# Peptides against a protein of PDB entry 6CSU, part 27

Target 1, 51 residues: chain A of PDB entry 6CSU
Amino acid sequence: GALEELRGQYIKAVKKIKCDMLRYIQESKERAAEMVKAEVLRERQETARKM

## One batch from the design tools (peptide; aimed at target 1 R42, target 1 (a further copy) E39 E43)

Design b2_p24_3_s4 (made by RFdiffusion4, then SolubleMPNN; from b2_p24_3, 11 letters changed)
Fold by OpenDDE base, seed 1:
Structure b2_p24_3_s4 (fold): chain B 51 residues (1-51), chain C 51 residues (1-51), chain A 24 residues (1-24)
Amino acid sequence: as target 1 above (51 residues)
Amino acid sequence: as target 1 above (51 residues)
Amino acid sequence: ELEEAMEELREEQARAVEALVARR
């Protein structure tokens, strides 16, 4: 009935949120790593030029 | 009735999860920015010592 | 990406709730 359907929709929503969060965390870590690499490289070059 | 009360509880729970995720995203961005700043600073010092 | 996904989920849930109410 409507009660069981509502419960099912809640569980489905929570599971989707969990999956989206885990994916976001993984992708965010990868993007952060690439950003750090780029920034470190630029900083090495900048420091070398100033010395 | 009982159905409306349960519906309200589920909606409230899902909204809380959503808010927690948005907060996590915001805090993650702030932490990432601080990590980049720290890494850049360390890299400047390391480059300077090697030259 | 996640914010957009959360908004889509919110909209989907709203439609589902409306459908359940209509079936009562």
Scores: peptide ipSAE 0.174, ipTM 0.570, DockQ to the pose 0.042
OpenDDE base, seeds 2, 3, 4, 5: peptide ipSAE 0.163, 0.163, 0.169, 0.166; ipTM 0.591, 0.560, 0.567, 0.586

Design b2_p24_4 (made by RFdiffusion4)
Pose (drawn by RFdiffusion4):
Structure b2_p24_4 (pose): chain A 51 residues (1-51), chain B 51 residues (1-51), chain P 24 residues (1-24)
Amino acid sequence: as target 1 above (51 residues)
Amino acid sequence: as target 1 above (51 residues)
Amino acid sequence: SEEFHEMVEENIELAEEMEEKLLE
């Protein structure tokens, strides 16, 4: 039983780490995508200069 | 004994997972920091325009 | 440019918070 418990605790710990990294990565990508939008908007300053 | 050793192994294993996540996160900071230099360099194109 | 630097700082702070959590 101790072997099953210890195995269970290990699996729980790594499953949590995976859940944390999955959210951290999704969030990181959304922040990166938000950086893409915010810059295309900076081109408005450029295209206004061209106008 | 066997149970304490098995515990040490699971602990050491998850710590390794942590090391992998840490190296990844450090790389994240370096890449975002590299982005700062990259943006400063494109400002160079616009300061040559202003001259 | 200011908004870009703020977004980079926020991403670095988020990475630091995740690093501190993993060091716990």

Design b2_p24_4_s1 (made by RFdiffusion4, then SolubleMPNN; from b2_p24_4, 15 letters changed; failed a check: too like the target's own chain)
Amino acid sequence: MDELMEMIQEQLERAAKFEEELKK

Design b2_p24_4_s2 (made by RFdiffusion4, then SolubleMPNN; from b2_p24_4, 12 letters changed)
Fold by OpenDDE base, seed 1:
Structure b2_p24_4_s2 (fold): chain B 51 residues (1-51), chain C 51 residues (1-51), chain A 24 residues (1-24)
Amino acid sequence: as target 1 above (51 residues)
Amino acid sequence: as target 1 above (51 residues)
Amino acid sequence: MDELREMIEEELERADAFEKKLLE
């Protein structure tokens, strides 16, 4: 019935949100990792120049 | 020193990600709520037309 | 570098815990 259909639509929407969130989290973590990597490289270069 | 600075930068990045995620979740929930609201309204209109 | 890695791992652990909480 209409209630079951609405429930199904809600569940589908929630699942989509969950997937979008997981993707965004993963991409954010990847960006964070790249920022850390870049900073480590810069720090190493700076350290090397100061030796 | 360099280590503390890098730690600080990492923590800052993680905090930014956290804030972005919280905002995204909140916005996603709001969008989901609006979708549910819209569907309920459509269903009510359909039900009314079928009476 | 070992100290830096340890610090990063601790923060990643916190981030993972946060992610888990968000998904509940």
Scores: peptide ipSAE 0.084, ipTM 0.527, DockQ to the pose 0.095
OpenDDE base, seeds 2, 3, 4, 5: peptide ipSAE 0.074, 0.071, 0.087, 0.072; ipTM 0.527, 0.418, 0.533, 0.516; seed 4 fails the geometry check

Design b2_p24_4_s3 (made by RFdiffusion4, then SolubleMPNN; from b2_p24_4, 11 letters changed)
Fold by OpenDDE base, seed 4:
Structure b2_p24_4_s3 (fold): chain B 51 residues (1-51), chain C 51 residues (1-51), chain A 24 residues (1-24)
Amino acid sequence: as target 1 above (51 residues)
Amino acid sequence: as target 1 above (51 residues)
Amino acid sequence: MEELLKMIEEQLERAEEFEKKLEE
């Protein structure tokens, strides 16, 4: 019925938004970690070149 | 009525979640911008030290 | 450092793209 469909639409929307948020947060964290790793690597290489 | 109120509550909840997402993204962008500013400052300082 | 700046700028661009998708 109309009530069940409305509830279903709400649950579906909330779940999708939650999943999108979690994915965005996770991907953002991974990208940040990759940037840090790349910077650390460059610093190590630069240090090695200066030795 | 009860159905209209429930519909209103569901729509309100979804809108709130959307707003929370947008705020998170905006805050993420601000943090990234601050990282850029900090890195540019460090570069300028490093350049100055090498001059 | 230029590479780090480029990566951060790309993250900013992706965040803006995500905002646009949420507004659709």
Scores: peptide ipSAE 0.066, ipTM 0.461, DockQ to the pose 0.762
OpenDDE base, seeds 1, 2, 3, 5: peptide ipSAE 0.065, 0.060, 0.061, 0.065; ipTM 0.527, 0.453, 0.473, 0.460

Design b2_p24_4_s4 (made by RFdiffusion4, then SolubleMPNN; from b2_p24_4, 12 letters changed)
Fold by OpenDDE base, seed 1:
Structure b2_p24_4_s4 (fold): chain B 51 residues (1-51), chain C 51 residues (1-51), chain A 24 residues (1-24)
Amino acid sequence: as target 1 above (51 residues)
Amino acid sequence: as target 1 above (51 residues)
Amino acid sequence: MEELRRKIEEELERAEEFEKKLEE
């Protein structure tokens, strides 16, 4: 019935959200790692210039 | 020093990721809710046509 | 991030439990 279909659609939506989140998390972690690497490089270069 | 700065940047990045994820989840839930509403409406319309 | 994953999983579980109840 209508209620069963509604609940089924909710479950499907939540599953999709879960998948999207996992992908987003992975991509965000990768971006964060690259950001940190870039920052460290900049700091090392700055330190080198101060020596 | 360099290690402290790296740690700080890591923490900052993680905090940013967390905030972005919370926002994405909220937006995804809202989109999911709207999709469900649309599906329910379609079902009701289909049922009405069958009567 | 783990907390967010857990919350999503909890929502899924609640939805599934509710669906089961409707089928009874």
Scores: peptide ipSAE 0.088, ipTM 0.525, DockQ to the pose 0.042
OpenDDE base, seeds 2, 3, 4, 5: peptide ipSAE 0.069, 0.065, 0.063, 0.066; ipTM 0.499, 0.394, 0.403, 0.507

Design b2_p24_5 (made by RFdiffusion4)
Pose (drawn by RFdiffusion4):
Structure b2_p24_5 (pose): chain A 51 residues (1-51), chain B 51 residues (1-51), chain P 24 residues (1-24)
Amino acid sequence: as target 1 above (51 residues)
Amino acid sequence: as target 1 above (51 residues)
Amino acid sequence: SETFLELVEEMIERAEEMEEELEE
């Protein structure tokens, strides 16, 4: 039983780490994508200069 | 004994997972920092324009 | 430029928070 408990605790700990990294990564990509939008908008300053 | 050793192994294993996540996060900061230099360098194109 | 630097700082702060949580 102690073997099953310890195995269960290990699996729970790593599954939590995976959940944290999955959310951290999804958040990181969204932030990166937000950086893409915010810069295409900076081109408005460039295209206004061209106008 | 066997249970304490098995505990030490699971602990050591999850700490390794942590090390992998840490090296990844450090790489994340370096990459975002590299982006800062990259943006400063494109400003060089625009300052050559202003001259 | 200021918005870009701010987004980069926020990404770095978020990464530091994750690093601190893993070091716990």

Design b2_p24_5_s1 (made by RFdiffusion4, then SolubleMPNN; from b2_p24_5, 15 letters changed; failed a check: too like the target's own chain)
Amino acid sequence: MEELERMIQEQLERADEFEEKLKK

Design b2_p24_5_s2 (made by RFdiffusion4, then SolubleMPNN; from b2_p24_5, 14 letters changed)
Fold by OpenDDE base, seed 5:
Structure b2_p24_5_s2 (fold): chain B 51 residues (1-51), chain C 51 residues (1-51), chain A 24 residues (1-24)
Amino acid sequence: as target 1 above (51 residues)
Amino acid sequence: as target 1 above (51 residues)
Amino acid sequence: MDELLEMIKEELERADEFEKKLKE
C-alpha cells in the first residue's frame, strides 16, 4: 500500500546518498594519489640538481 | 619522509570520514524503520476502530 | 502519511547537508 511505497522511496534515497558518499571518498583518494605522484616527481628533480 | 607522513595523515582522515558516513547512514535507516513501525501500529489501531 | 512524508524529507535534507560539509 501507500505506506510500503513511502518506505521504498526513503530506502531508495538513502541508497543514493550512500553511493554519492562512496564516490566522493574514491575521488578524494584518487586526487591524493595524483598529488603524491606530482610531489615525488618534484623531489626527483631537486635531487638531480644537487647531484 | 615528510611526503609519506602527509600521505599517511590524509589516508587516516579519509578513513575517519568513511566511518562517520557509514554510521550516519546506518542510524538514518534505523530511524526510518522505527518511524515506519510506529505508522503501521497507528494504521492497525485505526482499522480496529472502523471494524 | 503526510506527516511521515515530511519527516522523511527532513531526514534527507540533513543527509545532503552532511555530505556537503564532508566535501569541504
Scores: peptide ipSAE 0.073, ipTM 0.514, DockQ to the pose 0.146
OpenDDE base, seeds 1, 2, 3, 4: peptide ipSAE 0.066, 0.070, 0.065, 0.071; ipTM 0.520, 0.514, 0.433, 0.514

Design b2_p24_5_s3 (made by RFdiffusion4, then SolubleMPNN; from b2_p24_5, 12 letters changed)
Fold by OpenDDE base, seed 5:
Structure b2_p24_5_s3 (fold): chain B 51 residues (1-51), chain C 51 residues (1-51), chain A 24 residues (1-24)
Amino acid sequence: as target 1 above (51 residues)
Amino acid sequence: as target 1 above (51 residues)
Amino acid sequence: MEELKKMIEEQIERAEKFEEELLK
């Protein structure tokens, strides 16, 4: 009935919000990891030039 | 060193974002649940008046 | 019920916009 439909819409909305937020967290972690990797590479290159 | 400090800052930033997002999801779920409960109560009252 | 449906849809929209702003 109408109440069950409303409940269904609530669940759908919450699931969408959850997925969006989890994706953002994952992408943020990946970007942070890539920035660290780039910094490590630059540091190694700089060390090599000093030797 | 400087690289480890940078890594630490990125990890700290990601953790903060994670906490903010989880709190937002939880608060959103609570608000939606409260709205549904209020609707159910109104529906029950309306049904009782029709009987 | 239609009003409550609209409020749920607005919550979805706000969540999507919030994600987009944080990714910038």
Scores: peptide ipSAE 0.086, ipTM 0.530, DockQ to the pose 0.142
OpenDDE base, seeds 1, 2, 3, 4: peptide ipSAE 0.084, 0.077, 0.079, 0.075; ipTM 0.527, 0.509, 0.413, 0.430

Design b2_p24_5_s4 (made by RFdiffusion4, then SolubleMPNN; from b2_p24_5, 10 letters changed)
Fold by OpenDDE base, seed 2:
Structure b2_p24_5_s4 (fold): chain B 51 residues (1-51), chain C 51 residues (1-51), chain A 24 residues (1-24)
Amino acid sequence: as target 1 above (51 residues)
Amino acid sequence: as target 1 above (51 residues)
Amino acid sequence: MDELLELIEEQLERAEEFEEKLKE
């Protein structure tokens, strides 16, 4: 019935939220790593230009 | 710096997760309400057919 | 259903706590 379907929907939503949370955290870490790499490169380039 | 950017990304991610979570809950409630309405309608129709 | 709602509310609370920790 409707109650069982609602229960199923909430369980599914909770599982999805958990997955999304983990994904967002992981993607955030990856983006941060890429930004660090880019920053290091820029700093090296700036240093080279000043020499 | 990179650390500040990372913190900013995580904060942004958390805010997004919160919003998504609330949205999922709300959408789930809405779907449940619609299912209940549909069920009530079906039951009324069945009752009418049996009369 | 109340148990599922409680679980979701706990997840929301943890998300808020996480945000606050990142600001420290």
Scores: peptide ipSAE 0.096, ipTM 0.541, DockQ to the pose 0.048
OpenDDE base, seeds 1, 3, 4, 5: peptide ipSAE 0.070, 0.115, 0.116, 0.070; ipTM 0.539, 0.552, 0.560, 0.534; seeds 3, 4 fail the geometry check

Design b2_p24_6 (made by RFdiffusion4)
Pose (drawn by RFdiffusion4):
Structure b2_p24_6 (pose): chain A 51 residues (1-51), chain B 51 residues (1-51), chain P 24 residues (1-24)
Amino acid sequence: as target 1 above (51 residues)
Amino acid sequence: as target 1 above (51 residues)
Amino acid sequence: EEEEEELEERAEELEEEAEELLEE
């Protein structure tokens, strides 16, 4: 039983780490995508200068 | 004994997972920091324009 | 160290600018 418990605790700890990294990564990508939008908008200053 | 050793192994294993995630995070900061230099360099194109 | 602090300040400025633009 102790072997099953210890195995269970290990699996739980790594499954939590995976859940944390999954969310951290999704968030990181969204932030990176938000950086893409915010800069296409900075071109408006360029295209206004062209006008 | 066997149970304490098995405990030490699971602990050591998850700490290795943490090391992998740490190196990844450090790489994340370096990449975002590299982006800062990259954006400063594009400003160089625009300051040559202003001259 | 100073260069790193400058890079951090600059990154913060870029983030503020990006937030302002997305709010608009």

Design b2_p24_6_s1 (made by RFdiffusion4, then SolubleMPNN; from b2_p24_6, 9 letters changed)
Fold by OpenDDE base, seed 3:
Formats: structure tokens, sequence, C-alpha cells
Structure b2_p24_6_s1 (fold): chain B 51 residues (1-51), chain C 51 residues (1-51), chain A 24 residues (1-24)
């Protein structure tokens, strides 16, 4: 019925949001890891230049 | 009626999920920034000790 | 920043889709 269809549509929307959130989290972790690696390298070079 | 009330509740719930996601993104950025700051400080100290 | 904007765009699109679906 109409209520079951509405519930199904809501669940579908929620699942899409959840998937996007999980993807963002995963991609954010990957970007953060790469950013840290780059920053560590830059900082080593900067510190070495200052020594 | 009851159906319209239910539809309104579902829309409100979807909006809340969106807001929660955006808040998570913002908080994640703040945490990432603090982690980078801490890593930079640690790396400066580590590099200095190795020089 | 680009991915965050993409997530915001997708969230808005999902909200719009949900609103349309729930209005039917």
Amino acid sequence: as target 1 above (51 residues)
Amino acid sequence: as target 1 above (51 residues)
Amino acid sequence: AEEEEEIERRAEAIEKEARVLLAE
C-alpha cells in the first residue's frame, strides 16, 4: 500500500545518504593519509634546511 | 491526516541525516587539521634529533 | 574541498529526490 511504498522510498533515500557518507569517510581517510605523508616529507626538508 | 504527518516525519528525518552528515564532515576536517598540526610538531622534533 | 562540495551536492539531490517521492 501507500505506506509501504512511502517507507520503501524513505529507506532508499537513507541508504543513498549512508553510502555517500561511508564513501566520504573512506576517501577522507585516504586523502588525510596522503596529506600527512606529504607534510612529513616537507617538514623533514624544512627542518633540515633550518639546521 | 496521519499519512501527511508520516510524510512530514520522513522528510524531517532525511533533513536531519543530511545535517548530521555535514556536521560529521566539519568535525572530521577539524580533527584532521589538529592531527596534521600534531604530526608536524612531532616530525620537527624527530628530524632535529636525527640531525 | 571538492569532495565535500560533491557530498553536499549529492546530499541536496537526495533530499530533493526524497521530498518529491514523499510528496507522491
Scores: peptide ipSAE 0.160, ipTM 0.526, DockQ to the pose 0.022
OpenDDE base, seeds 1, 2, 4, 5: peptide ipSAE 0.135, 0.129, 0.134, 0.142; ipTM 0.506, 0.499, 0.506, 0.515

Design b2_p24_6_s2 (made by RFdiffusion4, then SolubleMPNN; from b2_p24_6, 9 letters changed)
Fold by OpenDDE base, seed 1:
Structure b2_p24_6_s2 (fold): chain B 51 residues (1-51), chain C 51 residues (1-51), chain A 24 residues (1-24)
Amino acid sequence: as target 1 above (51 residues)
Amino acid sequence: as target 1 above (51 residues)
Amino acid sequence: MEEEEETRRLAEAIEEEARRLLEE
């Protein structure tokens, strides 16, 4: 019935949210790592210019 | 610097997601409760029609 | 990292609550 269908939809939505959240966290960590790498590269280049 | 700002943005985003998830659950529970009430009402009406 | 762990636990708790709703 309609109630079981709603419950099923809720479970499905929650599972999707969990997956989306985990993906968001992973992508955020990757972006942070890339930003760190870019900063390190910038610092190396700046140091090299001063030598 | 840029890294501190990124970290701050990440933390803020995670907090927002947490709040959104909690709100989603609450709203979902409310919708489910209303659906149950509607189903109970339907059943009562159907029973009444048979008497 | 702490935020990741907390978010994961929250998601798991939500899934458990959703399962309980199906058992009603």
Scores: peptide ipSAE 0.118, ipTM 0.504, DockQ to the pose 0.030
OpenDDE base, seeds 2, 3, 4, 5: peptide ipSAE 0.110, 0.109, 0.110, 0.109; ipTM 0.480, 0.477, 0.483, 0.479; seeds 2, 3 fail the geometry check

Design b2_p24_6_s3 (made by RFdiffusion4, then SolubleMPNN; from b2_p24_6, 10 letters changed)
Fold by OpenDDE base, seed 1:
Structure b2_p24_6_s3 (fold): chain B 51 residues (1-51), chain C 51 residues (1-51), chain A 24 residues (1-24)
Amino acid sequence: as target 1 above (51 residues)
Amino acid sequence: as target 1 above (51 residues)
Amino acid sequence: SREEEEIERRAEAEVEEAKRLLAE
């Protein structure tokens, strides 16, 4: 019936939102990690120049 | 040093993003559930009027 | 995550409560 269909739509929508948000978090973490790695490389280069 | 501070900032930022997104998902689920409950109430009222 | 699973369980419980209300 209509209620069962609505329940199904609700669960489907929540699952979609969850997946999208988890993907966003993962991508954000990856970007932040790459920024850290880039900083590490710059610091290593500066250290090498001071040698 | 600067690298350790950056690492700390990264971890803190990721934790904040995670918490904010989980809260958003929770609030979205609650709103969706309330919409279902509202629909249930409307259907009950219609059924009662058909009696 | 554990937190996500808890959120899912709570949402499902709220939907089931709505179904009970309709059945009354």
Scores: peptide ipSAE 0.122, ipTM 0.552, DockQ to the pose 0.024
OpenDDE base, seeds 2, 3, 4, 5: peptide ipSAE 0.109, 0.120, 0.115, 0.112; ipTM 0.554, 0.546, 0.551, 0.551; seed 5 fails the geometry check

Design b2_p24_6_s4 (made by RFdiffusion4, then SolubleMPNN; from b2_p24_6, 12 letters changed)
Fold by OpenDDE base, seed 2:
Formats: structure tokens, C-alpha cells, sequence
Structure b2_p24_6_s4 (fold): chain B 51 residues (1-51), chain C 51 residues (1-51), chain A 24 residues (1-24)
């Protein structure tokens, strides 16, 4: 009935939100990791220039 | 050093994002639960009117 | 049918809001 349909929509919406948020967190972590990687590379290059 | 500082900023940013997303999920669940609660109330009222 | 339609409309509104929030 309508109540079960609403329950279904609730569960669907919450699951979608959860998945989208986890994806966003993952992508944000990847971007942040790339920033760190770029800094490490710059530091290594700077060290090499000073040697 | 600068690398450790960047690492710290990375960790801080990721933690903040995680917390914000968890809060959003919680609030979204609460809103969805209220919709279900409202429907249950309507169904009970409808049943009572038919009795 | 009218009640089911209202439920579907509300579900679509929730999904639309979620998309807006994810785009911020």
C-alpha cells in the first residue's frame, strides 16, 4: 500500500544519499592525496637542485 | 616541516568533510523518518474515520 | 493513486535536494 511505498522511497533515498556521500568523500580524499603527492615531488626536486 | 604541515591540513580537511557528510546523512534520515511518521499518522486517522 | 503520486513527488523532491547539496 501507500505506506509500504513511502517506506520504500525512504529507504531508496537514504541509500542513494549514503552512496553519493561516500563517493564524494572518496573523490575528496583522492584530490587531497594528489596535493600531497605534488608537494612531495616538489620537495624532492628542490633537494636535488641543492645537491 | 612544510610536508608535515600539508599532511596535517590534508587529514584535517578529510576529517571535516567526513563529519559534515555524516551529519548531513543523519539529518536527511530524520527528515525522511518524519515523512514516514506523518504518513502513519494519516493512515491511522483514516482508519479511525472508517470505524 | 493520488496518494502514491504525492509520495513519488516527495521522493523526487528529496532526490533533487540531495543533488543540489552534492554539487556545493
Amino acid sequence: as target 1 above (51 residues)
Amino acid sequence: as target 1 above (51 residues)
Amino acid sequence: AAEEERIEERARAIEAENRRLLAE
Scores: peptide ipSAE 0.181, ipTM 0.579, DockQ to the pose 0.103
OpenDDE base, seeds 1, 3, 4, 5: peptide ipSAE 0.186, 0.146, 0.143, 0.147; ipTM 0.574, 0.562, 0.576, 0.576; seed 1 fails the geometry check

Design b2_p24_7 (made by RFdiffusion4)
Pose (drawn by RFdiffusion4):
Structure b2_p24_7 (pose): chain A 51 residues (1-51), chain B 51 residues (1-51), chain P 24 residues (1-24)
Amino acid sequence: as target 1 above (51 residues)
Amino acid sequence: as target 1 above (51 residues)
Amino acid sequence: AAEEAEEAAEEAEEAAEEAEEAAE
């Protein structure tokens, strides 16, 4: 039983780490995508200068 | 004994997972920091324009 | 241009701090 408990605790700990990294990564990508939008908008200043 | 050793192994294993996630995160900071230099360098193109 | 560069640097610092907190 102690072997099953210790195995269960290990699996739980790593499954939590995976859940945290999955969310951290999804959030990181969204932030990166937000950076893409915010800069296409900075081209407005460029295209206005061209106008 | 065997149970304490098995505990030490699971602990050591998850700490290795933490090391992998740490190196990744440090890489994340470096890449975002590299982006700062990259953006400063494109400003060089625009300051050559202003001259 | 210098002011825009400082604002972009502040935004990058803030994004780095938020990423550090999220990693913790």

Design b2_p24_7_s1 (made by RFdiffusion4, then SolubleMPNN; from b2_p24_7, 13 letters changed)
Fold by OpenDDE base, seed 3:
Structure b2_p24_7_s1 (fold): chain B 51 residues (1-51), chain C 51 residues (1-51), chain A 24 residues (1-24)
Amino acid sequence: as target 1 above (51 residues)
Amino acid sequence: as target 1 above (51 residues)
Amino acid sequence: LDEALAAAKERAEERLREMEELAE
C-alpha cells in the first residue's frame, strides 16, 4: 500500500544518500592526498628556486 | 491525514540528511584548504633547511 | 574537489526531490 511504498522510497533515498556520502568521503580523501602531494612537490621546487 | 504526516516526517528526515551532507562537504572543503596551507608552510620550512 | 563536491551536492538534491515528489 501507499504506506509501504512511502517507507520503501524513504529507505531507498536514505541508502542512496548514504552511498553518495561514503563515496564522496572516500574520493575526497584520495583527492586531498593527491592535492597535498602535488602542492608539496610544487612548494619544494619553488622554495628551492627562491633560496 | 496519517499518510501526509508520515510523508512529512520522511521528507523532514531526508532534508536533515541533505543538510548533514552539505555541511560535511563545506567543512571538508575548509579542512582541505587549511591542510594544504599547513603542508605548504611546513614544506617551505623543510626545503629551506635542506638547501 | 570542487567538481566532485558539486556532483555530490547534486546527487543529494536529487534524492531529496525523489522524496518530496511522492504523492500525498
Scores: peptide ipSAE 0.119, ipTM 0.479, DockQ to the pose 0.042
OpenDDE base, seeds 1, 2, 4, 5: peptide ipSAE 0.119, 0.087, 0.113, 0.084; ipTM 0.540, 0.527, 0.469, 0.523

Design b2_p24_7_s2 (made by RFdiffusion4, then SolubleMPNN; from b2_p24_7, 15 letters changed)
Fold by OpenDDE base, seed 3:
Structure b2_p24_7_s2 (fold): chain B 51 residues (1-51), chain C 51 residues (1-51), chain A 24 residues (1-24)
Amino acid sequence: as target 1 above (51 residues)
Amino acid sequence: as target 1 above (51 residues)
Amino acid sequence: LEAALEAAKRRAQERLEEMEELAK
């Protein structure tokens, strides 16, 4: 009935939010890795220039 | 009734997920900042040695 | 009530997107 459908929708919504969170975490890690990579590259340039 | 309780539980769950995400983001940012700081420091050492 | 659930779902999605943007 309507109650079961609502429960189903609740579960579906929560699952989607969970998936979004996991995706966010994954993408955040990727961005962090790229940030570190870029920063290291910049630091190589800057340190080399200063020497 | 049961329907209102279900709605309440949904809202509560979503709020909790949001709080967890915000906490994760904050902690992730702190870790990322520390990681970059450490990596930059290491890269300075290594680049200096290679020159 | 189902409409309210969908509205809450949409709000949650919007807040997720905002948090992702803030974390960049």
Scores: peptide ipSAE 0.119, ipTM 0.452, DockQ to the pose 0.136
OpenDDE base, seeds 1, 2, 4, 5: peptide ipSAE 0.103, 0.086, 0.097, 0.093; ipTM 0.539, 0.532, 0.552, 0.543

Design b2_p24_7_s3 (made by RFdiffusion4, then SolubleMPNN; from b2_p24_7, 15 letters changed)
Fold by OpenDDE base, seed 3:
Structure b2_p24_7_s3 (fold): chain B 51 residues (1-51), chain C 51 residues (1-51), chain A 24 residues (1-24)
Amino acid sequence: as target 1 above (51 residues)
Amino acid sequence: as target 1 above (51 residues)
Amino acid sequence: LDEELAARLKEAQERLAEAEKLAS
């Protein structure tokens, strides 16, 4: 019935959110690392030009 | 009735999870931004010392 | 960081909203 379907949707949504968050955390860490590397390289150039 | 109450509880719970996750994302972005700023400052000093 | 995750969370909530429309 409607209740069982809603319960199923709830469980499915929660599981998906959990999985998406775990993936997000991992990918976020990877992207952050790459972003920092890129920024460091750019900043070295900028600082060098300013000196 | 009981069905409507349970439906409400399921919806409320998922909305709460969504809000918590969105807050996490926002806070993560803020922390990342601060981390980058700090790294940029450190890198400027490092580059300056190397020149 | 990632707007895609926010979009996925929104999608999940939309599925629940659809379920909420089911007859009681």
Scores: peptide ipSAE 0.157, ipTM 0.567, DockQ to the pose 0.032
OpenDDE base, seeds 1, 2, 4, 5: peptide ipSAE 0.153, 0.156, 0.147, 0.148; ipTM 0.562, 0.550, 0.557, 0.556; seed 2 fails the geometry check

Design b2_p24_7_s4 (made by RFdiffusion4, then SolubleMPNN; from b2_p24_7, 12 letters changed)
Fold by OpenDDE base, seed 4:
Structure b2_p24_7_s4 (fold): chain B 51 residues (1-51), chain C 51 residues (1-51), chain A 24 residues (1-24)
Amino acid sequence: as target 1 above (51 residues)
Amino acid sequence: as target 1 above (51 residues)
Amino acid sequence: LEEELERRKEAAEERLREAEELAK
């Protein structure tokens, strides 16, 4: 019935939101890690050029 | 240095996003639960009126 | 709430971009 449908929609929506947000967090971490990695590499290159 | 600052900003940004998302998830769950509760109450009222 | 979350995410991403530029 309508109640069960609403409950089902609630569960589905919450699960979807949770998954989307967790994915976003993971992707954000990956992007930030890549930025840091790129910076480390650039700094190492610069250090090598200065020596 | 710049690398440490970047790392610091990464950590800060990720933590903030995570906290905001977790809050959103919690609030979304609460809203959905309230919607379900309200629907249950309405259905019970309607059932009572039909009897 | 979803809009606020998106705004906060965008602001955080902007801070990361700014940090990257400072590192250059």
Scores: peptide ipSAE 0.123, ipTM 0.513, DockQ to the pose 0.064
OpenDDE base, seeds 1, 2, 3, 5: peptide ipSAE 0.122, 0.103, 0.107, 0.078; ipTM 0.482, 0.464, 0.478, 0.492

Design b2_p24_8 (made by RFdiffusion4)
Pose (drawn by RFdiffusion4):
Structure b2_p24_8 (pose): chain A 51 residues (1-51), chain B 51 residues (1-51), chain P 24 residues (1-24)
Amino acid sequence: as target 1 above (51 residues)
Amino acid sequence: as target 1 above (51 residues)
Amino acid sequence: SEEFLELAEEMIERAEEMEEKLLE
């Protein structure tokens, strides 16, 4: 039983780490995508200069 | 004994997972920092325009 | 450019928080 418990604790710990990294990564990509939008908007300053 | 050793192994294993996540996170900071230099360099194109 | 740098700093602060959490 101790073997099953220890195995269970290990699996729970890594599954949590995976859940944390999955959310951290999804968030990181959204932040990166937000950086793409915010800059295309900075071109408005450029296209206004061209106008 | 066997149970304490098995515990040490699971702990060592998850710590390794942590090391992988840490190296990844450090890389994340370096990449975002590299982005800062890259943006400063594109400003160079616009300061040559202003001259 | 200022908004791009602020977003980059926020990504770095968020990465530091994850690093501190993994060192716990």

